# Peptides against a protein of PDB entry 2MBZ: the designs that were tried, part 16

Target 1, 143 residues: chain A of PDB entry 2MBZ
Amino acid sequence: GINLTPEEKFEVFGDFDPDQYEEEVRERWGNTDAYRQSKEKTASYTKEDWQRIQDEADELTRRFVALMDAGEPADSEGAMDAAEDHRQGIARNHYDCGYEMHTCLGEMYVSDERFTRNIDAAKPGLAAYMRDAILANAVRHTP

## One batch from the design tools (peptide; aimed at target 1 Y35 F115)

Design b2_p15_4_s4 (made by RFdiffusion4, then SolubleMPNN; from b2_p15_4, 6 letters changed)
Fold by OpenDDE base, seed 2:
Structure b2_p15_4_s4 (fold): chain B 143 residues (1-143), chain A 15 residues (1-15)
Amino acid sequence: as target 1 above (143 residues)
Amino acid sequence: TKRSAGALAFASAAL
């Protein structure tokens, strides 16, 4: 799991407790390459690494919210670029994330109410907007 | 929020 003290976890994640999902993640995804890669990569992560990941996620959230507030379609260049950055961030921090995998994640954001609720806390409809941007980005990068 | 950022990160990480 995440090798942080309770104090460090609070500083980085606040009210979000990542440990509560570890068992379910193992049950659902424990036999996948993505899970193995994530466990291998994150095993060496420091508090600073986790903080960077949180900062990147927060920045991306702000970017998508700004696009929505501006009325930009989810298949706009700006939204697709944000989706691409999201995909690349997953690839850097967790596991190889191709466009098909990314599309599957996008679908999960709208099909699992826990993810939808957590994402939409930033702005109602954000999860759906991200899913649509992810799909559009995948399409434009598919030969 | 902090929780939203964390949830987004782990939504990505949790597959």
Scores: peptide ipSAE 0.100, ipTM 0.760, DockQ to the pose 0.636
OpenDDE base, seeds 1, 3, 4, 5: peptide ipSAE 0.095, 0.093, 0.095, 0.106; ipTM 0.760, 0.764, 0.757, 0.757; seed 5 fails the geometry check

Design b2_p15_5 (made by RFdiffusion4)
Pose (drawn by RFdiffusion4):
Structure b2_p15_5 (pose): chain A 143 residues (1-143), chain P 15 residues (1-15)
Amino acid sequence: as target 1 above (143 residues)
Amino acid sequence: ARRAAAALAFAAAHF
């Protein structure tokens, strides 16, 4: 998958070691189909591909988090769009985490506080803010 | 921020 060195993972993922949990991840659910399509895609991903996503993800925080500061709701245009923006980012980066699938991630994220702590490292409750943004975004698209 | 982004990317890769 990532097949990176501790140094690269630092320069790329920062102080986050996903490889140590590589096989641990399937322990949680390890039952998804999209993971199958993703592993095929992430089979050769390099540090650049991985760093490209990080710099991209960092940008997601400032705007999302900035929306929180202004006190605007998550189902807001800017927020939901930010959610749609997240979808295409994480979809084109692995296979195509559809809307319905993108939502599965939103709540299954709140369950494991390991994700939240690592995700919220930017700010507490961001996981909830995004889920609703993604959930609402999926609704305005859902037939 | 980098850690958060990394966690997200990794989760998406295995989701």

Design b2_p15_5_s1 (made by RFdiffusion4, then SolubleMPNN; from b2_p15_5, 5 letters changed)
Fold by OpenDDE base, seed 2:
Structure b2_p15_5_s1 (fold): chain B 143 residues (1-143), chain A 15 residues (1-15)
Amino acid sequence: as target 1 above (143 residues)
Amino acid sequence: TRRAAGALAFLSAHH
């Protein structure tokens, strides 16, 4: 699991304890390369690393929300660039994330209610917007 | 209280 003290976990994740979901995550994703890579990468992460990841996620969320509020289409350059940054962030922090993997994640964001609820907490329809931006970004980078 | 990071493919589904 995440190697943080309870206090550190609270500082980074608040009331959310990611380790409570370890078994479910293992059952759902444990046979994937992504899971194995993520476990290997994150095993050495410090509180600072986890905080950085949270900050990056929050920043991206704000960026997407701002795009939506501005009326920018999900296939705009701004939205696609945000999607690309999202993909690259996953690649840096967790596991190899190509465009096909990214599109699969995007689909999960709208098909898994828990993801949708979590993402849309920032703005209704954000998950769908992200999915569309992710797909558009993948298309523009696919020959 | 901070919500789970959306960038986390495995954990963001939870709360």
Scores: peptide ipSAE 0.077, ipTM 0.745, DockQ to the pose 0.268
OpenDDE base, seeds 1, 3, 4, 5: peptide ipSAE 0.070, 0.073, 0.070, 0.069; ipTM 0.753, 0.749, 0.750, 0.748

Design b2_p15_5_s2 (made by RFdiffusion4, then SolubleMPNN; from b2_p15_5, 5 letters changed)
Fold by OpenDDE base, seed 1:
Structure b2_p15_5_s2 (fold): chain B 143 residues (1-143), chain A 15 residues (1-15)
Amino acid sequence: as target 1 above (143 residues)
Amino acid sequence: SRRAAGALAFLSAHH
């Protein structure tokens, strides 16, 4: 699990406890390289590391919301660039994330109600917008 | 954020 004290967890994640999904994640993906990589990387993460990750995610969320509000299509350069940053963030912080993996994640964002609810809390339809941007970004980077 | 926290819970190894 996340190596933070209860107090630190609260400061970073509030009342939400990511570790509540630990068993499910292990059961579903525990045998994957991604899982191993993530566990290895995050094992040494400090409160500051997790906070940075949260801040990065929040900034990205704001970018996508701003794009949506501006009427920019999900396949615009701006949206695709945001998707690329999202992919790179996952790769940097968690596990190697190629474009195929990224598109799978995008689909999960709209197919898993838990993700959809969490994402769309910022703006209705954000999960779908992100998925579309992720797909577009993958397409432009695929020969 | 709630989104980030929730996403991180699953980011351990998607698919």
Scores: peptide ipSAE 0.076, ipTM 0.759, DockQ to the pose 0.426
OpenDDE base, seeds 2, 3, 4, 5: peptide ipSAE 0.075, 0.075, 0.075, 0.074; ipTM 0.755, 0.753, 0.754, 0.762; seed 5 fails the geometry check

Design b2_p15_5_s3 (made by RFdiffusion4, then SolubleMPNN; from b2_p15_5, 6 letters changed)
Fold by OpenDDE base, seed 1:
Formats: sequence, structure tokens, C-alpha cells
Structure b2_p15_5_s3 (fold): chain B 143 residues (1-143), chain A 15 residues (1-15)
Amino acid sequence: as target 1 above (143 residues)
Amino acid sequence: MKRSAGALAFLSAHF
């Protein structure tokens, strides 16, 4: 699992324990290159690394929320750029994430209620907005 | 403490 003490995990993730999903993730993705890459990269992550990742995610969340509040469509340059940053963040921190993979993740955000609930905690409809932005970004980069 | 929306999105994709 995540190489943090219980105290560090709490400081970074609060009551959310990512390790709760370890078995499911292994079952669903354990034989993929993405899984292997992620395990290899994150094995050396410190508390500071995980905190940075969370901060980046929070910033991106705020960015998407701001776009929604401003009425920017999910296929706007701003929304697609946010989606691109999301993709690059995954690639940097976890595993190589091409546009096809990214669109699959976007679909998961709206099809898996756990993801939807977690994401929409910031703003109702955010998961769908992200999915749409991810798709639009993929389309513009793969004409 | 705010639970990052990205925490699940990022971590549940590989952890």
C-alpha cells in the first residue's frame, strides 16, 4: 500500500484510506502496465510527495469548479486545458496516460458511483463536466 | 479536513 504511517496517512487523506481499494485495484488492473508503473513510482513517495499530489488535485478541482461557475462549456479551451493538465498529472505521478486511457478514466468517473460521489462532493455535476472536458481534450489532440 | 476529489480519482486508479 501507500508507504506512509497511519498518522501521515491521516494528515494527507483524512478519514479516506486509499488502501481500502488496493485489493479491488489489483484485481481490476493488476496485470496492466499502468499498475506496474504506478506501484514502481509511488513506492518511493514521501508524505510530502502525496501531499503535493493532493494539493495539485485540489487546485485542479477548484479550477474546474470555477469554469463551471463561470458557465464555460466543457469543450472550452479552459476546460480542455484543465483536462490536459489532469492527464499530465496522472502521467507524471502515476502511469503513462494517453488520451484513450484518459477517456476511459473519464467514463469511470460517471459510471462508478464511488467516483461520482467523491468528485461531485466539490460541486454537483463536476464528474460529468470533467468527463466531457476529458473527451473534448482527447478529440482535439487526436483528430 | 477536506477530502480531495482527486484522491479517489488518482489513487483508486492504481491503489
Scores: peptide ipSAE 0.086, ipTM 0.750, DockQ to the pose 0.395
OpenDDE base, seeds 2, 3, 4, 5: peptide ipSAE 0.084, 0.076, 0.087, 0.085; ipTM 0.749, 0.758, 0.753, 0.752; seed 4 fails the geometry check

Design b2_p15_5_s4 (made by RFdiffusion4, then SolubleMPNN; from b2_p15_5, 4 letters changed)
Fold by OpenDDE base, seed 4:
Structure b2_p15_5_s4 (fold): chain B 143 residues (1-143), chain A 15 residues (1-15)
Amino acid sequence: as target 1 above (143 residues)
Amino acid sequence: TRRAAGALAFLSAHF
């Protein structure tokens, strides 16, 4: 699990408790390379590391929201670049994330109500926008 | 909220 005290977890994640998903994650991903890589990488993470990851996620969210507010299509260069940064962030912090994996994650954002609700808390329709941008970015990088 | 939005990367990593 996350090697933080309850107070540190609250400071970083607030009302979101990542440990409540540990059993489900293990059941769904426990025998995958992604799970192994994530466990290995995050085992050494400090509170500051987790905070940085959250800050990066917040910044990305703000970028997507700004694109939506500006009326930029999800397959615009700006939206696809944000999707690419999202993919690279997952790769740096958690596990190798190719374009195929990334499109699968994007699809989950709109098919799993828990993800949709969490993402759309920033802006209604954000999950669908991200999914579309992720797909467009994958297509342009898969000749 | 910022906290809800900040969970994106973590959720992506676990599901």
Scores: peptide ipSAE 0.109, ipTM 0.755, DockQ to the pose 0.507
OpenDDE base, seeds 1, 2, 3, 5: peptide ipSAE 0.101, 0.107, 0.097, 0.103; ipTM 0.765, 0.760, 0.755, 0.754

Design b2_p15_6 (made by RFdiffusion4)
Pose (drawn by RFdiffusion4):
Structure b2_p15_6 (pose): chain A 143 residues (1-143), chain P 15 residues (1-15)
Amino acid sequence: as target 1 above (143 residues)
Amino acid sequence: SAAGGAFAAYAAYTA
């Protein structure tokens, strides 16, 4: 998958070691089909592809988090769009985490506080803010 | 950042 050095993972993922939990991840669910399509795509991903996503993800925080500061609701245009923005980003980056699928991530993420702590490192409750943004975004699209 | 890195990795491993 990532097949990176500790140094690269640092320069890329920062102080986050996903490889250690590589096989550990399937322990949680390990039952998804999209993971299959993703592994095929992440089979050769390099540090650049991985770093490209990080710099991209960092940008997600400032805007999302900035929306929180202004006190605007997550189902807001700017927030939901930010959610639609997240979808295409994580989808085109692995296979195509559809809307319904993108939502599965939203709540399954609140369950394991490991994710949240690592994700909220930017700010607490961000996971909840995004889920609703993604959930609402999926609704305005859902037939 | 680590958070951004987490986003990148988690999406790959969980998706």

Design b2_p15_6_s1 (made by RFdiffusion4, then SolubleMPNN; from b2_p15_6, 5 letters changed)
Fold by OpenDDE base, seed 5:
Formats: C-alpha cells, sequence, structure tokens
Structure b2_p15_6_s1 (fold): chain B 143 residues (1-143), chain A 15 residues (1-15)
C-alpha cells in the first residue's frame, strides 16, 4: 500500500491509520479500474507527496467548515465549487473520478459510520454537508 | 489529520 515507515505515516496521517482499510478496500474494490489506477499512481509517491495531498485535504476541510459557519447552503456556488475541487483532486491524485463515482463516495461518507465519525470530527454534520454539496455539483454538471 | 485526509487515505486504497 502506502510505502511509508510507521513513523512517516504517523507524521503525515496522524491518528488516522489508512492501513486499517487495506483489506476491506481490496475486497470491495480490488477488481475495479479505479483501484488499479490508484495503485499505479501512488506507487511512486513519497512522504512529501502524501503530505501535499493531506495539505490539500486540510484546505478543503477548512473551506467546507467556513461555508457551514457562514450558513451557506450545500448547493451554494461556494459549496459546489469546493465539491468540484474535491472531485478533481481525487482525479489528479488517485483515479478518474466522474460525477457518478463522486456521488457514490458522498453517500459512503454518510452511510459508513466510521467515515462519518472521522469527518465530523472537524465539525458536526460536515459529512452530510459534503455529501449534499457533491450531489448538487453533480446535478449542475448534468446537462 | 483532517476529515479530507481520511478520505484521501481511503481513496488511496479504494479506487
Amino acid sequence: as target 1 above (143 residues)
Amino acid sequence: SSAGGAIAAYSAYLL
């Protein structure tokens, strides 16, 4: 999976252990093209690459939290733009991520309580807000 | 570290 030492993984991901999902992900997604693409792309990633990805994720989280704090609806231009950036970030760093795939990910954020708990650690309701923004963004990009 | 970080880490293994 991620070719980092335990120490490096802690420095980058902190208390979150991505390896806890490796077996489950392989079982659920191992035969998908997305899985293949992700493995191929990330195989060459360094600690600095992973840190950059985390920094991008942190910025996105802050954007969504700020939108929520401002009372902006999840289907606002700002929220949808943040969702679009999220989609593009996945495409850039991991695998081709169309709007349908993105919507599925959004649903997982609220249906898998492990993800909900991790996401909402930043702000209660963040997972649901992200899901709604992802849906809205997908809708506006569907002619 | 962040909510997005957990998502990214999962995506690294998912798709």
Scores: peptide ipSAE 0.218, ipTM 0.817, DockQ to the pose 0.642; fails the geometry check
OpenDDE base, seeds 1, 2, 3, 4: peptide ipSAE 0.214, 0.214, 0.199, 0.215; ipTM 0.811, 0.811, 0.809, 0.813; seeds 1, 2, 3, 4 fail the geometry check

Design b2_p15_6_s2 (made by RFdiffusion4, then SolubleMPNN; from b2_p15_6, 7 letters changed)
Fold by OpenDDE base, seed 4:
Structure b2_p15_6_s2 (fold): chain B 143 residues (1-143), chain A 15 residues (1-15)
Amino acid sequence: as target 1 above (143 residues)
Amino acid sequence: SSAGGTIAALSAYLL
């Protein structure tokens, strides 16, 4: 799990508790290469590392919200670029994230109500918008 | 934000 004290976790993630998913993640993905990579990478992360990751996530959220507010389609260059940055961020911080994996994540955003609720807390429909942008980005990068 | 936290968690979910 995340190697932070309860206090540090609150400072970084606020009321969101990432540990609530640990058991389920282990059950579903514990035998995958992605899980292994993520555990190995994050094992050395400091509070500052997690804060940076959280800041990146918050920035990405703001980008998507801004795109939605501007009326930009989820398959616009701006939205697809944001999706690409999201994919690259996952690859950099957690595990190799190809376009297929990314689309699977996007689909989970809308199929798992827990994620939908958490994401849409920033803006209703954001999860669906992100899913669509992720898919569009994957399509444009598929030869 | 909660969305940001979710993104971080999801990055770990494929974990």
Scores: peptide ipSAE 0.178, ipTM 0.817, DockQ to the pose 0.600
OpenDDE base, seeds 1, 2, 3, 5: peptide ipSAE 0.174, 0.179, 0.158, 0.177; ipTM 0.819, 0.819, 0.815, 0.819; seed 2 fails the geometry check

Design b2_p15_6_s3 (made by RFdiffusion4, then SolubleMPNN; from b2_p15_6, 6 letters changed)
Fold by OpenDDE base, seed 4:
Structure b2_p15_6_s3 (fold): chain B 143 residues (1-143), chain A 15 residues (1-15)
Amino acid sequence: as target 1 above (143 residues)
Amino acid sequence: SAAGGTIAALSAYLL
């Protein structure tokens, strides 16, 4: 898991408890390369690293929300670029994330109500918007 | 944000 103290976890993640997913994640994904890579990569992460990751996620969220508020379609260049940055962020911080994997994640955002609820806390429909942007970005990069 | 927390918590879940 995350090598932070309970206090540090609260400082970084607030009311979100990442530990609540650990058992399920191990059960469902423990035999995947993604899981292995993520555990190996994050094992050395400091509080500062996790805070950076959190900040990046928040920035991306704001970016998508701004696109939605502006009426930009999910398959707009702006939305697709945001999706690409999301993919690259995952690759940089957690595990190799190809476009197929990314689309699977996007679908999970709308099919798993826990993800939907967490994402849509920023703006209703954000999860669906992200899913659509992720898909569009994947399509344009897989000619 | 909750989205950020989800990303961190589900790093092994593929996010």
Scores: peptide ipSAE 0.188, ipTM 0.821, DockQ to the pose 0.563
OpenDDE base, seeds 1, 2, 3, 5: peptide ipSAE 0.184, 0.172, 0.161, 0.172; ipTM 0.821, 0.812, 0.805, 0.813; seeds 1, 2 fail the geometry check

Design b2_p15_6_s4 (made by RFdiffusion4, then SolubleMPNN; from b2_p15_6, 8 letters changed)
Fold by OpenDDE base, seed 5:
Structure b2_p15_6_s4 (fold): chain B 143 residues (1-143), chain A 15 residues (1-15)
Amino acid sequence: as target 1 above (143 residues)
Amino acid sequence: SSAGGTIAALSGYLL
């Protein structure tokens, strides 16, 4: 799991407990390369690393919300660029994330109510907007 | 920290 003290975990994640999903994640993904890569990468992460990851997620959220508020379609360059940054962030911090994997994640964001609720806490419809942007970005990068 | 951003591990998936 995450090698932080209870106090550090609270400072970074607040009321959200990532360890709550550890068993389910292992059950669903435990035999995948993504799971192995993530465990290997995050094993050395410090409190500051986890905080950076949270900050990056917050910045991306604000960026997508701003695009939605501006009325930019999910297949606009701005939205697709945000989706690309999202994909690259996953690749840097967790596991190799190709466009196919990314589109699968996008579909999960709208199909799993727990993800939808968590994402849409920032703005209703954000999960669907992200899914559409992720798909559009994948399409434009497919030769 | 807002906690539980768009890349949070939830619902049995890594991100």
Scores: peptide ipSAE 0.165, ipTM 0.809, DockQ to the pose 0.374
OpenDDE base, seeds 1, 2, 3, 4: peptide ipSAE 0.165, 0.154, 0.149, 0.164; ipTM 0.804, 0.802, 0.807, 0.809

Design b2_p15_7 (made by RFdiffusion4)
Pose (drawn by RFdiffusion4):
Structure b2_p15_7 (pose): chain A 143 residues (1-143), chain P 15 residues (1-15)
Amino acid sequence: as target 1 above (143 residues)
Amino acid sequence: ARRAAAALAFAAAAF
């Protein structure tokens, strides 16, 4: 998958070691189909592809988090769009985490506080803010 | 921030 050195993972993922939990991840649910399509795509991903996503993800925080500061609701245009923006980002980066699938991630994320702590490292409750943004975004598209 | 982004990217890959 990532097949990176500790140094690269640092320069890329920062102080986050996903490889250690590589096989541990399937322990949680390890039952998804999309993971199958993703592994095929992440089979050769390099540090650049991985770093490209990080720099991209960092940008997600400032705007999302900035929306929180202004006190605007998550189902807001800017927030939901930010959610739609997250979808295409993570979808085109692995296979295509559809809307319904993108939502599965939103709540399954709140369950394991490991993810939240690592995700919220930017700010507490961001996971909840995004889920609703993604959930609402999926609704305005859902037939 | 980088850790958050890393966790996200990894979660997306695993998902």

Design b2_p15_7_s1 (made by RFdiffusion4, then SolubleMPNN; from b2_p15_7, 5 letters changed)
Fold by OpenDDE base, seed 5:
Formats: C-alpha cells, sequence, structure tokens
Structure b2_p15_7_s1 (fold): chain B 143 residues (1-143), chain A 15 residues (1-15)
C-alpha cells in the first residue's frame, strides 16, 4: 500500500482513499508484472513523490479538458500528445506501459463505471475522450 | 488537497 500516514494521505489524495481498492487490485492484478513493478517502484515513494504524481495527473486532466473545450478531436496531435504523456507517466511512475497496455487501460476507463465517474468529475465525457486519444496515439505509433 | 480526477485511473490500474 501507500507508505504514508493517514494525515499525509489526506493531504495528497483528499477524499480519495487508495486503500479501499487494495484488496480488489490484488485480486484482479496481483499476479501481473505490472502489479509487481508498481509495488517495487512505489515502495520507496515519499509524500513528495505522490504529490508529484498527483500534480502530473492534474496537469494532464487540465490539458484534456482544454482540448475538449477548444473542440479539438481526440485524434488531434494535441490530444494524442497528451495521451502519450499519460502513457509515459505510467511507465515512469508505476510499470512498463506499452501501447497495447495503454489501450486496455483506456477501455477500462469507459467500461468500469467507477473510473468513468471519477474521471468525468472533471468534465463529462472526459473518460471517452481520453480513451479515444489513447487509441489514436497507439495507432500512430504502430507500423 | 482536492483529489485528482486521475488518481483512480493510476492507482486502480497500478496497485
Amino acid sequence: as target 1 above (143 residues)
Amino acid sequence: MRRSAGALAFLSAAF
């Protein structure tokens, strides 16, 4: 789990409690390389590391929202670049994230209502927009 | 701090 005090967790994640998902995540993904890599990488993360991850996520959210508000299609260079940064952020912070893995994550964002609701809290339709941008980015990087 | 809209996406997919 997240190696922070309850107070630090609240300061970083607010009302989102990552611990409530630990059992489900272990049950669904505990035997995957991604899970093992993430546990290994994050075991040493400080409050400042987690805050940086949150800041990066917030920045990407703002970028996608701005693209949507501007009417840019999900397969625009701007949207695909944001999707690429999202993929690379996962790779840096958690686990190896190829384009196939990234597309699977994108599909989860629209197929699991908990993800959809949480993402769309920033803007309705954001999860679908991100999924489409992720797919487009994967296509442009596939020969 | 306000929780990130992306927090669930990262944490639920990563660990």
Scores: peptide ipSAE 0.077, ipTM 0.748, DockQ to the pose 0.428
OpenDDE base, seeds 1, 2, 3, 4: peptide ipSAE 0.075, 0.072, 0.074, 0.070; ipTM 0.747, 0.741, 0.741, 0.742; seed 3 fails the geometry check

Design b2_p15_7_s2 (made by RFdiffusion4, then SolubleMPNN; from b2_p15_7, 4 letters changed)
Fold by OpenDDE base, seed 2:
Structure b2_p15_7_s2 (fold): chain B 143 residues (1-143), chain A 15 residues (1-15)
Amino acid sequence: as target 1 above (143 residues)
Amino acid sequence: MRRAAGALAFLGAAF
């Protein structure tokens, strides 16, 4: 699990306990390279590392919401750039995330209601917007 | 919205 004290976990994640998903993640993804990479990377993470990851996620959420509020299409340069930053953030913090992997994640955001609910808490339709931006970004980077 | 970290990269609570 995440090597934080209960107090540190609360400070970083609030009432959300990520460790509640550890068993399910292991069962579903434990044989993937992504899982192994993530476990290896995060094993050394400090409270400050986890907080940075949360801050990056919050910033990205704000960017996507702002794009939606401005009426920017999900295939706009701004939305695709935000999707690219999202992909790079995953690659930096968790596991190698190519464009195909990223599109699979985007699809999961709209097909798994737990993701959809969590994402759309910021703005209804955000998960779908992200999925579409992720796909557009992948397309523009594929010859 | 707080991004669920770690195991949550694979499960519905985080993007």
Scores: peptide ipSAE 0.078, ipTM 0.756, DockQ to the pose 0.293
OpenDDE base, seeds 1, 3, 4, 5: peptide ipSAE 0.081, 0.075, 0.077, 0.068; ipTM 0.763, 0.745, 0.753, 0.747; seeds 1, 3, 4 fail the geometry check

Design b2_p15_7_s3 (made by RFdiffusion4, then SolubleMPNN; from b2_p15_7, 5 letters changed)
Fold by OpenDDE base, seed 5:
Structure b2_p15_7_s3 (fold): chain B 143 residues (1-143), chain A 15 residues (1-15)
Amino acid sequence: as target 1 above (143 residues)
Amino acid sequence: MRRAAGALAFLSAAH
């Protein structure tokens, strides 16, 4: 699991408690390569590593929100580039994330109400915008 | 300070 004290977890994740989902994640995905890769990569993560991951996620959130506020379509170069950075971030920090996997994650953001609600806390419709940008990015990289 | 809303990505081991 996450090798942080309760205080460190609060400092890094705030109101989000990843430990609440550990059992569900194991039950649903424990036999997947993605789960195994994530457990292997994150086993040695420090507080600083987790903080970096959160900082990267916050930056991407700000980028998507700014694109939405500017009225940029989800298939704009800016939105697709943000989606690509999101995909690459998952690959670096957790598990191999090809375009097909990424599109599946995007669909989960809009089909699982927990994801939708949490993502849309930054801006209403953000989950759908991210999903659409992820799809557009996958299309442009699939000749 | 509120952290990244996408933190539920721990469920992202999907597929």
Scores: peptide ipSAE 0.057, ipTM 0.734, DockQ to the pose 0.412
OpenDDE base, seeds 1, 2, 3, 4: peptide ipSAE 0.055, 0.060, 0.053, 0.057; ipTM 0.736, 0.735, 0.730, 0.734; seeds 1, 2 fail the geometry check

Design b2_p15_7_s4 (made by RFdiffusion4, then SolubleMPNN; from b2_p15_7, 4 letters changed)
Fold by OpenDDE base, seed 2:
Structure b2_p15_7_s4 (fold): chain B 143 residues (1-143), chain A 15 residues (1-15)
Amino acid sequence: as target 1 above (143 residues)
Amino acid sequence: MRRAAGALAFLAAAH
């Protein structure tokens, strides 16, 4: 689990406790390289590291929302660049995230209602927009 | 306090 005190967890994640998913994640992904890499990386994370990750995620959310509000297609350069930054953020903070992995994550955002609800809390349809941008970004980087 | 909407996107396979 995340090595933060209950108070620190509340400060970083609010009322959401990511550790509520620990068992499910272990069951679904515990045998993957991504899970192993994430456990190894995050074992040393401080409160400040987790806060930075939250801030980065919030910034990306704002970028995608702004693109949607501007009417930019999910396959626009701006949307694909935001998707690339999202992929790189995962790679930096959690596990190696190639374009195939990223497209799988994008599909999960629209197929798992828990992800959809959490993402779309910022703007309805954001999860679908992100998925489409992720796919477009993967396509443009695949010869 | 409400967490960032994108937080779960990173945490999906990581926690």
Scores: peptide ipSAE 0.062, ipTM 0.723, DockQ to the pose 0.415
OpenDDE base, seeds 1, 3, 4, 5: peptide ipSAE 0.060, 0.058, 0.059, 0.067; ipTM 0.723, 0.722, 0.728, 0.730; seed 5 fails the geometry check

Design b2_p15_8 (made by RFdiffusion4)
Pose (drawn by RFdiffusion4):
Structure b2_p15_8 (pose): chain A 143 residues (1-143), chain P 15 residues (1-15)
Amino acid sequence: as target 1 above (143 residues)
Amino acid sequence: ATAAGALAAAAAYLA
């Protein structure tokens, strides 16, 4: 998958070692179909592809988090759009985490505080803010 | 960096 060195993972993922939990991830659910399509795509991903996503993800925090500061609701245009923005980003980066699928991630993320702590490293409650943004975004699209 | 890295890797391994 990532097949990176500890140094690269640092320069890329920062102080985050996903490889250690590589096989551990399937232990949680390990039952998804989309993972299958993703592994095929992440089969050759390099540090650049991985770094590209990080710099991209960092940008997600400032805007999302900045929306929180202004005190605007997550189902807001800017927030939901930010959610739609997240969808295409994580989808085109692995296979195509559809809307319904993108939502599965939103709440299954609140369950394991390991993700939240690593994700909230930017700010607490961001996971909840995004889920609703993604959930609402999926609604205005859902028939 | 860590948070964004977590997102980058998590989507790959969770998707």

Design b2_p15_8_s1 (made by RFdiffusion4, then SolubleMPNN; from b2_p15_8, 6 letters changed)
Fold by OpenDDE base, seed 2:
Structure b2_p15_8_s1 (fold): chain B 143 residues (1-143), chain A 15 residues (1-15)
Amino acid sequence: as target 1 above (143 residues)
Amino acid sequence: RTAAGTIAALSGYLA
C-alpha cells in the first residue's frame, strides 16, 4: 500500500484515494508477480517518490497528446518511443514490464471503461492511441 | 489532479 499521511496523499493525488481500489487490485492481480513486485518496491516510497511518478505520467500524457495533435500515427517513431518510455517507467517504478505485459496493459486501457475515461480526459481517443503505440513498439522490439 | 493514480491502482501496480 501507500504509506503516506492523509495530508500527503491529498497533496499528491488530490481527491483521488488509491486505497479505495486495494481490494479490487488484490482480487484481480493478487496472484501475479507484478502485484508482489509492486508491493515490495513501493513499500519504501516517499511522498517525493509518488509525486515523481505522477509527474512522469503527466509528462508522458502531454507527449502523446502532442503527437496526436500533430497528426503523427500511433506507429510513428515518436509514438513508439513514447510507448517505450512508458514501458520503462513502469519497470522502474512498479514491476518488470516486458513487451507482452505492456501490450496487455494497452488492451486494458481500451477495454476497461474506467481506464478509458480517465485517460481520454486528456484527449478523446488517447487510450486507443496509446494502445496502438504500445503494440507497435512491442512489434518493433520483437525479433 | 491526474489520472495516473487511478490508472496505477486499477492496473495493479499501486498495491
Scores: peptide ipSAE 0.100, ipTM 0.778, DockQ to the pose 0.424
OpenDDE base, seeds 1, 3, 4, 5: peptide ipSAE 0.090, 0.089, 0.085, 0.084; ipTM 0.771, 0.779, 0.761, 0.762

